# Peptides against a protein of PDB entry 5HOI, part 329

Target 1, 351 residues: chain A of PDB entry 5HOI
Amino acid sequence: FRYMPFSPAGTPFGFTDRRYLTMNEVGYVSTVKNSEQYSITVSFFDVGRFREYHFEDLFGYDLCFLNEKGTLFGQSKTGQIQYRPHDSIHSNWTKIIPLQAGERITSVAATPVRVIVGTSLGYFRSFNQFGVPFAVEKTSPIVALTAQNYRVFSVHYSQFHGLSYSLSELGTSSKRYYKRECPLPMSLPNINSDMKKDANLDYYNFNPMGIKSLFFSSYGDPCIFGSDNTLLLLSKWRSPEESKWLPILDSNMEIWKMSGGKETTDIHVWPLALAYDTLNCILVKGKHIWPEFPLPLPSEMEIRMPVFVKSKLLEENKAILNKKNEIGADTEAEEGEEDKEIQIPVSMAAE

## One batch from the design tools (peptide; made by RFdiffusion4, then SolubleMPNN)

Design b1_p29_7_s2 (from b1_p29_7, 21 letters changed)
Fold by OpenDDE base, seed 5:
Structure b1_p29_7_s2 (fold): chain B 351 residues (1-351), chain A 29 residues (1-29)
Amino acid sequence: as target 1 above (351 residues)
Amino acid sequence: SEALEAAIAAERERRKAQAAAFQAALAAQ
């Protein structure tokens, strides 16, 4: 095993001079190798809201995280990170993360309020959106990161214990853990079964954990999509004893159904995000399990899970709130109601 | 029974729409 730089839905170069550094619901970041330099392009799905931009990369950025406010870049070996706001009002900033001998940045994440850097030695470094450091924590070796607002989902690897995960909140004064280095029930790539195709070996060398992506859902639930093409969602994470991983989508089974039960060994799901009850993804047709160039338009794959109960309960709660507002009850908007986990009734979780 | 049949019919039409969108996305590649 070797620690490799991980970015959400990043693709290998393969036999080409180009790859995707990252992609999600906001857009996609590509890099093209030109001699000793790289040209990076940041592209968006909402072309009305965002303007595509490009720049020359002299450092060879191999880590990336895209959000609605900016793009974070990292170089795994040198420790250089760069944040580029999409809006020209805010300045770009660059920082060098101090690395020990043989240490690598393995993953980076950025929200509008936080920047996170994880390393192969388990250094967890937190910053604000301006690159001001908060803390350095020593954890188990970090292999993947994602973040939403103040929350961070981290995946850890131990040679002795396999995969674990943490879920934490990065407040202004302190870090809170909801989950700390708990077992992650994700299957690792099976070298003996999966390496029958040369394309799978190239992908394994790029991403030995087989984590295609990780993200937070639109409801703020941690999601992970592994090499088995199963979407896992962490349910009830606010309740430590009730928290569980739910296999919410088998994408191979859904492709098989949508094809009319035909063999679909050349069709692959590439995950972007989970929005409500739909997995935003790229449908990939071809030899490689990852999208090539040009990027196909995103597709929606509908999940049949109790998430439909969360949307319906959210609509019912909004309708109750709107009725309370019409009745002129001065209910002080307790800032704490937006963060209540919508409890799905156990009866509706079985449908 | 009628509400269940309507829900089954709606779900069948949803699946047809998804299968059509899937085939269209594969034909565009």
Scores: peptide ipSAE 0.191, ipTM 0.714, DockQ to the pose 0.318
Fold by OpenDDE base, seed 3:
Structure b1_p29_7_s2 (fold): chain B 351 residues (1-351), chain A 29 residues (1-29)
Amino acid sequence: as target 1 above (351 residues)
Amino acid sequence: SEALEAAIAAERERRKAQAAAFQAALAAQ
């Protein structure tokens, strides 16, 4: 295993001179190889709210995080980070993160109030939006980060224990954990099944964890989208005993449905963000599972929590049973039907 | 019940609209 720089929805170069460093609901950051230099462009979906800008990158930034206030860049090997506000009111700042021999920055995240740097040795470094350091903590090796406001969702990797996650809040005075290095029930990429196409090998070499993106929902719930194309949401994270990962969308199944049950082996979902009840994504058509240039317009996929369908069906069945009982039909309540696992109608399991 | 049939019909029309939007997004590429 090799620690690779992770950015949310970042794409590989492949055989091209171009890639996306990151993309989300705000916009997309692209980089183009120009001899020994890179040209970076920060583009936005809301062209009325934000102005696209570009700059020359002499450092070869391979980490990026975009938010509504600025863009954080990082260089995984040198430890250089740069924050660029989108406005002209605040100045750009640059910092070098001290790295040990062989240590890499593996992920960076930025909110309007926090900057976070995670490393392959598990150093978690926190700063304010002006690059003033708060703390350095030693954790398990960090492979991915995202942040919203004061909250940080971190993914960790151990060769012995696989994937774990933490959810923390970076207050002004202290760090609070809601979850600390808890098991993450996400499947790793299956090298033997998935590597049948050279394009999948290129993506695996770029992102060996298969985490296509990592974000917070509009409700502030941690979300992860893995190589299995399933969107996982961390529910009830405020209650440690009740906290659970919910598979809220199988994107392969949704593509199959929306295509009318046709073969969809050339159609891929590239996740951007989770709104209230919709996954904002790029629909990618072609041999690569990631978007190329130019970037297609974002699409919306409605999330269907299988548990919500089961609960509604249970409530509807109870309401039907209660109405039958009020009408005085002597339907012998066979006590044995309450424990019958509500078979999702084969039409809804095949839908 | 007429209300359940109306809800099923509304959900079918919603799914058709989503499928049409999806096909339009794929045809624009």
Scores: peptide ipSAE 0.187, ipTM 0.701, DockQ to the pose 0.413
Fold by OpenDDE base, seed 1:
Structure b1_p29_7_s2 (fold): chain B 351 residues (1-351), chain A 29 residues (1-29)
Amino acid sequence: as target 1 above (351 residues)
Amino acid sequence: SEALEAAIAAERERRKAQAAAFQAALAAQ
């Protein structure tokens, strides 16, 4: 097994001079190989909100994370990271992460308030958005990271224990764990069954964990999309004993239904994000399981989970809160109510 | 019940719209 640099929804070069470093609901980052250098382009789906930009990359960035405020780049071997705000008002910054012999940066994540670096030796490094360090922690080897606001979802790998995950919050003074190196019930790519096609071998060499992407949902739930094309969502993560992975979408089954039950061996889902009850994704037609150039427009796949229960309970709770505010009840709003997990009634969790 | 028939009809139209959007996305490639 070899630790490879992971970025959310990143694609291999294959036989081409170009690939996507990362993509999500905000946009996509492409790199083109130009002899000894690379040209990087940061593109956006909302062209009214953001302006596309490009730059020359002399370092060969192989790690990327895109958010609404900027793009984080990393070089897995040298330890160089660069943050580029989308707004020209804010300055770019560069740092070198100290790496031991044979250590690699395996994943990077960035939010508007945090930068996270994970390594093949399990060093977890946290920074603010300006590159000021908070802490260095030693964990199991990190293979993937994503972050939303102050929360970090990390995937770990051990040759003895397989895949595990952590969910943590990076406050100003301390790191809190909601989940710490718990078993991740995701299947690894089966080298013997899946490698019958050369295109699958190329993808396996690029991403041996088969994690196509990981993200937080719009509700702040950790999501992971593996090689089995099943979207897993971590539910009840605030309650350690009740925490469970839910298979919320079999994308192969949904493609099969939408095609009218035809063989769809040339149609693939490439995950971008989970927004409410819809998976934002690229529908890929072709031999490769990943999008080529130009990038197709994003598609939405509706999730039939009772996520409608969370949205309805959120709307009902908002309507109850708005009614309480209109009735002028001077009930001291305990500042702790916004972080209460919406309890789905046990009767509705069985549908 | 009329409510169940209406819900079944709405779900059928939703699925037709999803299938049409899917076919349009595949035809644009």
Scores: peptide ipSAE 0.199, ipTM 0.713, DockQ to the pose 0.308
Fold by OpenDDE base, seed 4:
Order: structure tokens, then sequence, then C-alpha cells
Structure b1_p29_7_s2 (fold): chain B 351 residues (1-351), chain A 29 residues (1-29)
């Protein structure tokens, strides 16, 4: 096994000189190899809100994270990171992350308020948006990161224990865990079945974990999209005992349905983001499971959240909004956990 | 109930619209 640099929805070079470093709901970052240099382009889906920009990369950035305020770049081997605000008012900054012999940066994430670096030795490094360090924590080896606001979703790998995940909040003074190195019920790529096509071997060599993307939903729930093309959402993560992964979309099944039950072995979903009840994605047609150039327009795929999950998420969001409004008035309302076991009608378990 | 039938009908039309958008996105590639 080799730790490879992970970026959300990043693509391999394959046989080309170009790839996507990352893509999400904000846009896409491409890199083109030009001799010993790279040309990086940061492109946006909302062309009215943002302007495309490019720069020459002398370092060979192989890690990227895009947000609404800037782009974080990283070089997995050298430990160099660069943050580039989209607004020219704010200065770019560069930093070298100290790496041990054989250590690699495996993932980077950035929000408007935090920068996170994860390594193959499990060093979790946190910074503010200006590159001021907060902390260094030792965890299990980090293979993927994403972040939203102050929250970080991290995926860890152990040769002995497989995949685990953590969900944490990076305050100013402390890190809070909602989940800490809990088992992640995601299937790893099956080398024997999936490697019948050379294109799948190229992708496996680029991303051995098969994590196509990792993001937070618009509601702030951790989402992961693996090699099985199933979108998993972490529900009830605020209650550690009630937290569960929900398979909210089988994208292969949805493609099959939308095709009218035809063979769709050449059609693939490439995940970008989850907004409300829609998966923003690129529909990929071809031999490769990843988008090529030019990038196809994003598509929306409706998720059928089980009616009970949508109602509970709406109730949880209302309860959070109400608690935020009530914390303006000091009244200790005792959380009486009335276990209202909402009886699931038997009829919805069979579709 | 008529409300449930209307909701089922609306969901069927939504699915048809999604399938059409999907086919259009595939035809644009």
Amino acid sequence: as target 1 above (351 residues)
Amino acid sequence: SEALEAAIAAERERRKAQAAAFQAALAAQ
C-alpha cells in the first residue's frame, strides 16, 4: 500500500499532461504539465461571482482544496503549501510543513477560517486562514480531509483496522471531537474485480482508497462518495450514540433508472457537492470513471432521502435554529430525551 | 387520499424531468 495525495474529486493525469487537482460546487482547479513546470487554472461555475485565474507552479502541487474565499495548494513530498485568496485584496501566503523521512502530506483542506493539513504519519496540523498555526495532533494516518467553517471531517487508514473517520470542530482554544476514529463502513476498491479495465488500474494507482470525493452537505453533514458509487451521509453526528451512516444515493442504480434500465457501464457519476436534496455532480460518459477535458456542465441528481431522514434533518435544523434563538435568553431547559420512537411504516422498507 | 395521489403524481413528473435532464446532459458530451 502507498499513501497517495488526496483532493476532493481530483482526477489522475492518465495518459495526458493535464488533470483536475480538485473540484466541488464552487469550481474546479486544473493543472497542465509543461516540461518541469505546471500551469494551474482556478475556474468557477459562478462566472458572475468569480473570475478565473491562472499561475505558474514551479513546485508541482499535487494537493488542492477550493472554497468560496480561496484555494489551498500542497506538495505532498516537499511539504510546501500555498493559500491563494480569490480576492486580490488578501495576500497569498506560502509555508513549508515539516515532514519526517518518508512522511507525505496526504490531504489538505481550507475554509474561510481554517487551514488543515493531514499526513501519512497521522499528523493533523491546523492553521487559521492566514497560516498561523493552532495545533499539531497525532492521529492514525490521514488519507482524506474536508472542512466546512470550523468543522473537519477526516478519514484515517490503518493496515490493521481499515478505514476510520473523525468529525471535529476547531475552536480558537480547543479541538472538540463529535466522532473520533470511529469505523467507516465504506468498501475499499476490489482490485481483482475492478482492475479488468486498465483505466480502473490507473485510477486505483492514483487513489487506492477509491474515495472519489469527501464534503459537507449544505446542512453541515459529512458526506463520502466511494468506489462503489454510493453516497454516504453521516446522520445524527451531534449525538455520538445515535450517529449513523445513511446510504442516501446509489448512483449506479439512479443512472440505471434514468437510462430506462439500459446497460450504463460507460456512464459514471463524479460527485461535487450535496445541496439540500440534490447531488451536484458531473455525469461522465466514456472509458474513464472521471471527467476529462473539457469539463462537462454540472448536473443535479435528486437524492431520495427516506422520508423519515428528511423530516428528522429538518427537525434537527429547526431545533438548532430555535436553540440559537433561545440562547439569546438564559433559560436552562433540561434536555429531557423523550425517546419518541417514530414507528417506520413497513411499506417504505420494501422499495 | 387525494393529497397522497397528487404527491405521487408530482414525484413521477419530477422523476421524468430528471430523466430528461440526464439524457440531455449525456447528449451534450
Scores: peptide ipSAE 0.199, ipTM 0.715, DockQ to the pose 0.382

Design b1_p29_7_s3 (from b1_p29_7, 16 letters changed)
Fold by OpenDDE base, seed 5:
Structure b1_p29_7_s3 (fold): chain B 351 residues (1-351), chain A 29 residues (1-29)
Amino acid sequence: as target 1 above (351 residues)
Amino acid sequence: DEELEKKIKEEEERRKKQAKEFKELLESQ
């Protein structure tokens, strides 16, 4: 097993000279390889609020986190990090994170008030937005990070314990844990079934955990989107005993419904963010499960608890088709789609 | 509250439009 650098919704190079370092609701960061150098572009969806900018990267940044105030870059091998505010009023800063032999930065996160660095040895390093260090903590090996304001969602991996998660708040004086290295009920990529397609192997080599993205919802709930294309939301995290992961969207089921029950193998959901009851995502058409260049416009997908199993819906649709064939009547029965889908009440996300 | 309800409603309208455009894209294939 090799720890790979992870960034939210980051894409591999594949057979190209370019990839997305990260993307979310704010925008997308791309890098283009030119010999030994890289050209980085920071692009935004709200072109009225932000201006696209680019710079030459001599370090080969392989980690990125984008927020509304700036972009954090990291180099997994050298330990270099750079924070670039979007506004020219604030100066860029660079820092070298001390790494042990074989240690890698595995993930970085940045908010307007905090910078977080996680490593393959489980060093959790916290800084303010100016790169002033607060603390160094030893945890289980960190494989992914996201942050919102003072809150940090971290994913950990152990060969013995699998995936775990932590949810913490980085105050000025102390770190508070809401959850500390609790089991994460996310499915890992199935090497035997999924690796039959070369494109899945390329993605697995880039991201062996299959975590397409992790983010906080607009309500501040931790969300994770794995290789199974299920959006998990951590509900009731303020109450440690009541906290549970909710499968709030099966994106494979939603694509299947949108196709009228046809098996579509060439459409993929690429997660960006959760705003209220809507997953902001890129709908990817093609062989690759990740977006290529140019980036398609973001799409929205309503979150719905997957109450229906695809097998039951297929059996019901077959039974309806068989009945229509037996009755020989061109009755356009208005399929009153009894929307028996239990919508998650918006109130369950806000608590 | 009213500004949040307005944003939710604008988001629902955008979502309905995109779901329609996506259905049309799937039917065109």
Scores: peptide ipSAE 0.016, ipTM 0.411, DockQ to the pose 0.121
Fold by OpenDDE base, seed 2:
Structure b1_p29_7_s3 (fold): chain B 351 residues (1-351), chain A 29 residues (1-29)
Amino acid sequence: as target 1 above (351 residues)
Amino acid sequence: DEELEKKIKEEEERRKKQAKEFKELLESQ
């Protein structure tokens, strides 16, 4: 297994001279090979609020994170990072992250107030927006990062335990964990089924974990979009005992519905952000599961929480209410409620 | 199920409130 540099919704070069380093609700960052150099363009969806800018990249940045205040770049092998504010009020800054032999930066994230660097050895490095370091923590190997304000969602990988996640808050004085290296119920890419197409092998080599993107919703809930094209949302994360992953959107099912029940093997959802009850995404048409050039206009996909998720949320809320009412009444009934595997009725997937 | 729709609506309202508080926090920066 090789740790690859991850950026949210980043695309491979494939057979082209260009790729997207990252994209989200703010915009998209592209890089073009120009002989021995790279040309980076930072583009925005809100052209009234932001001006597109370009610069020459002499370092070959392979990591990127875009926010409303600036763009963070990183080079996975050298440990160089650069933060570029979108405004002229603050200067650009560059820093070298010290890496051990064989260590790579695997992911970077930036908010208006924090910069985060994660590595293949599990070094979690935090900075303010000016590149002043706060702390270095050693965690399990980091494979993906996203951040919103002071909150960080990190994905970790262990060869023994698979995928885990952490949710933390980077205050001024200390890091608080809401979740620390808890199991992440995301399916890894299936090499045997999915790799029948050469284009899927190219994407797997670029992103072995199959994490197309991860972000915080507009409500501040951690979201992840895997290779199964299911959007997972972390609900109730403020209550460690009540926190759960909700499959809030099966994008393959939504494409199937939008097509009128036809198997459309040439339409793919590329996730950008979750804004309220809509997934902001690129609808990709073609053989590749990722957007090419020029970037198609973003589309909105309405989140219909599956009736199954709605029913399970009700049952759990009823069970919590019943337990609160039973703590008020002394009666002994021991009855072992068997693990009723909630059989998803096959019929409800089709309505 | 009216009880289901009510709980969905309560969760949507809770979310909308959090989004508003978050937007206000972003606009205050």
Scores: peptide ipSAE 0.006, ipTM 0.239, DockQ to the pose 0.042
Fold by OpenDDE base, seed 3:
Structure b1_p29_7_s3 (fold): chain B 351 residues (1-351), chain A 29 residues (1-29)
Amino acid sequence: as target 1 above (351 residues)
Amino acid sequence: DEELEKKIKEEEERRKKQAKEFKELLESQ
């Protein structure tokens, strides 16, 4: 096993001079090899709100995270990171993360309020948006990171235990864990069956975990999209005893339905974000499972929970309704800003 | 299904249009 730099929805170079460093609902970051240099372009889907910009990269950034306020870059080997605000009013900043011998930055994440760096030795480093450090924690080896506001979803790897995940909140004074190094029920790439296609080997060498992307939903739930093309959502994460991974979309099954039941081996879903009940994604047609250049327009795919998960959620919702009716709580739930756990709407469970 | 063949054809025409617009954008730089 080799630790590789991970960025959400990042693509390999393959046989080309160009790749996507990252992409999400905000936009996409591309890099082009030009002799000994790289040219980086930060592009946006909302061209009315944002202006595309480019710069010359002398460092060979191989890590990236894009948000609505700026772009974080990282170099996995040197430990250099750079934050570039989209607005020219705010200054760019650069830092060097101290790395031990053989340590790599494996993932970076940035929100409008936090910057996070994860390493192959399990160093979790947190900063504010201006690069002021908060803390350094040692965890199990980090292989992927995403963040929304103050929340961080981290994926860890152990040679003995496989994949685990943590969900944490980075306050001003302390880190709170909702989940800490719990087992992640994600399928790893099957080297023996899938490597018969050269394109799958190239992608495996780029991303040996097969994590195409990870993000938070619009409701703040951790999501992961693996090599099996299944979207997993972490439900009930506020209640540690009740928390579970839900397979909310089989994208291979949805492609099969969209093709009228034809085996489409040349159409692939590339995940960007989960907005409400729709997966924002790129529909890729071709030899590679990742988008090429130019980037196709994003598509929306309605989430369809498998019938066996829908039935369980309907039973759980009926049991909750029956318990509320037995307790006789005519309490008009005051619209207090309590972080109400958004129950998956019964309508999404009923089809 | 004629409606699926129509959607596939509309998507292929959209992709051809985008590829043409992108080529015209690259040739205009």
Scores: peptide ipSAE 0.000, ipTM 0.285, DockQ to the pose 0.034
Fold by OpenDDE base, seed 4:
Structure b1_p29_7_s3 (fold): chain B 351 residues (1-351), chain A 29 residues (1-29)
Amino acid sequence: as target 1 above (351 residues)
Amino acid sequence: DEELEKKIKEEEERRKKQAKEFKELLESQ
């Protein structure tokens, strides 16, 4: 087994000079190989809110994470990372992560408040958005990271135990675990059945875990999209005993329905984000399971599972709060209510 | 709630059956 650099929804070069380093709901980062250097472009879906920018990469960045405030780049072998704010108000910064012999940066994540670096030896390094270090922790080998605000979703791999996950909060003074190296019920790529197609072998060599992407939903739930094209959502993660992975979307089944029950071997879902009750994705048409150039417009796939119940419960709770405020009840706004997980009533989780 | 566990189990069985029927359909072509 070889640890490969992972970025959310990153694509291989294949037979081309170009690939996507990462993509999500904010935008997409592309790199083009120009002899010995790379040309990186950071593009956005909301062109009214963000300005596309470009720079020359002499380091060969193979890791990337995009958020609303900036882009984090990393070089898996050298340990170099660079953070580039989208706004010119804040300066770019570069740092070298010390790596041991054979250690690789396997994943990087960035939020407006945190930068996270994970390695093949399980070093978890946290920084603020200015590259000031908080802590270094030793975990099981990290294969993927994503983050939202102060929360980090990490995927770990052991040759003996397979995939595990952690969910943690990176406070100012301490790291809290909601989940720590719990089993991840995601299937690994089936080398024997799927590798009959050369394109699948190229993708497997790029991403041997088959994790197409991982992200937090708009409600802050960890999501993962594997090689089986199933979107898994971690529900009830605030209650460790009640927490479970929900298969909220079988994208192969949804494509099959959308095609009118035809075998569509040429349509693939490429996950970007989960916003409320919709999977934001690229519908890829062609031989490759990943987007090529130019990038198709994002599509939305409706998810019918418990997230829609969460939206209704949030609307109902907001309506109840607004009614309480109109009635002049001095309900001390416990600042802690916004971070309470909406308990989906068991009866509604079956619809 | 026993009724919910039953519905979840019925839906899992339905999905397993559909996945099996689809696999059998793919293997029969």
Scores: peptide ipSAE 0.000, ipTM 0.255, DockQ to the pose 0.034

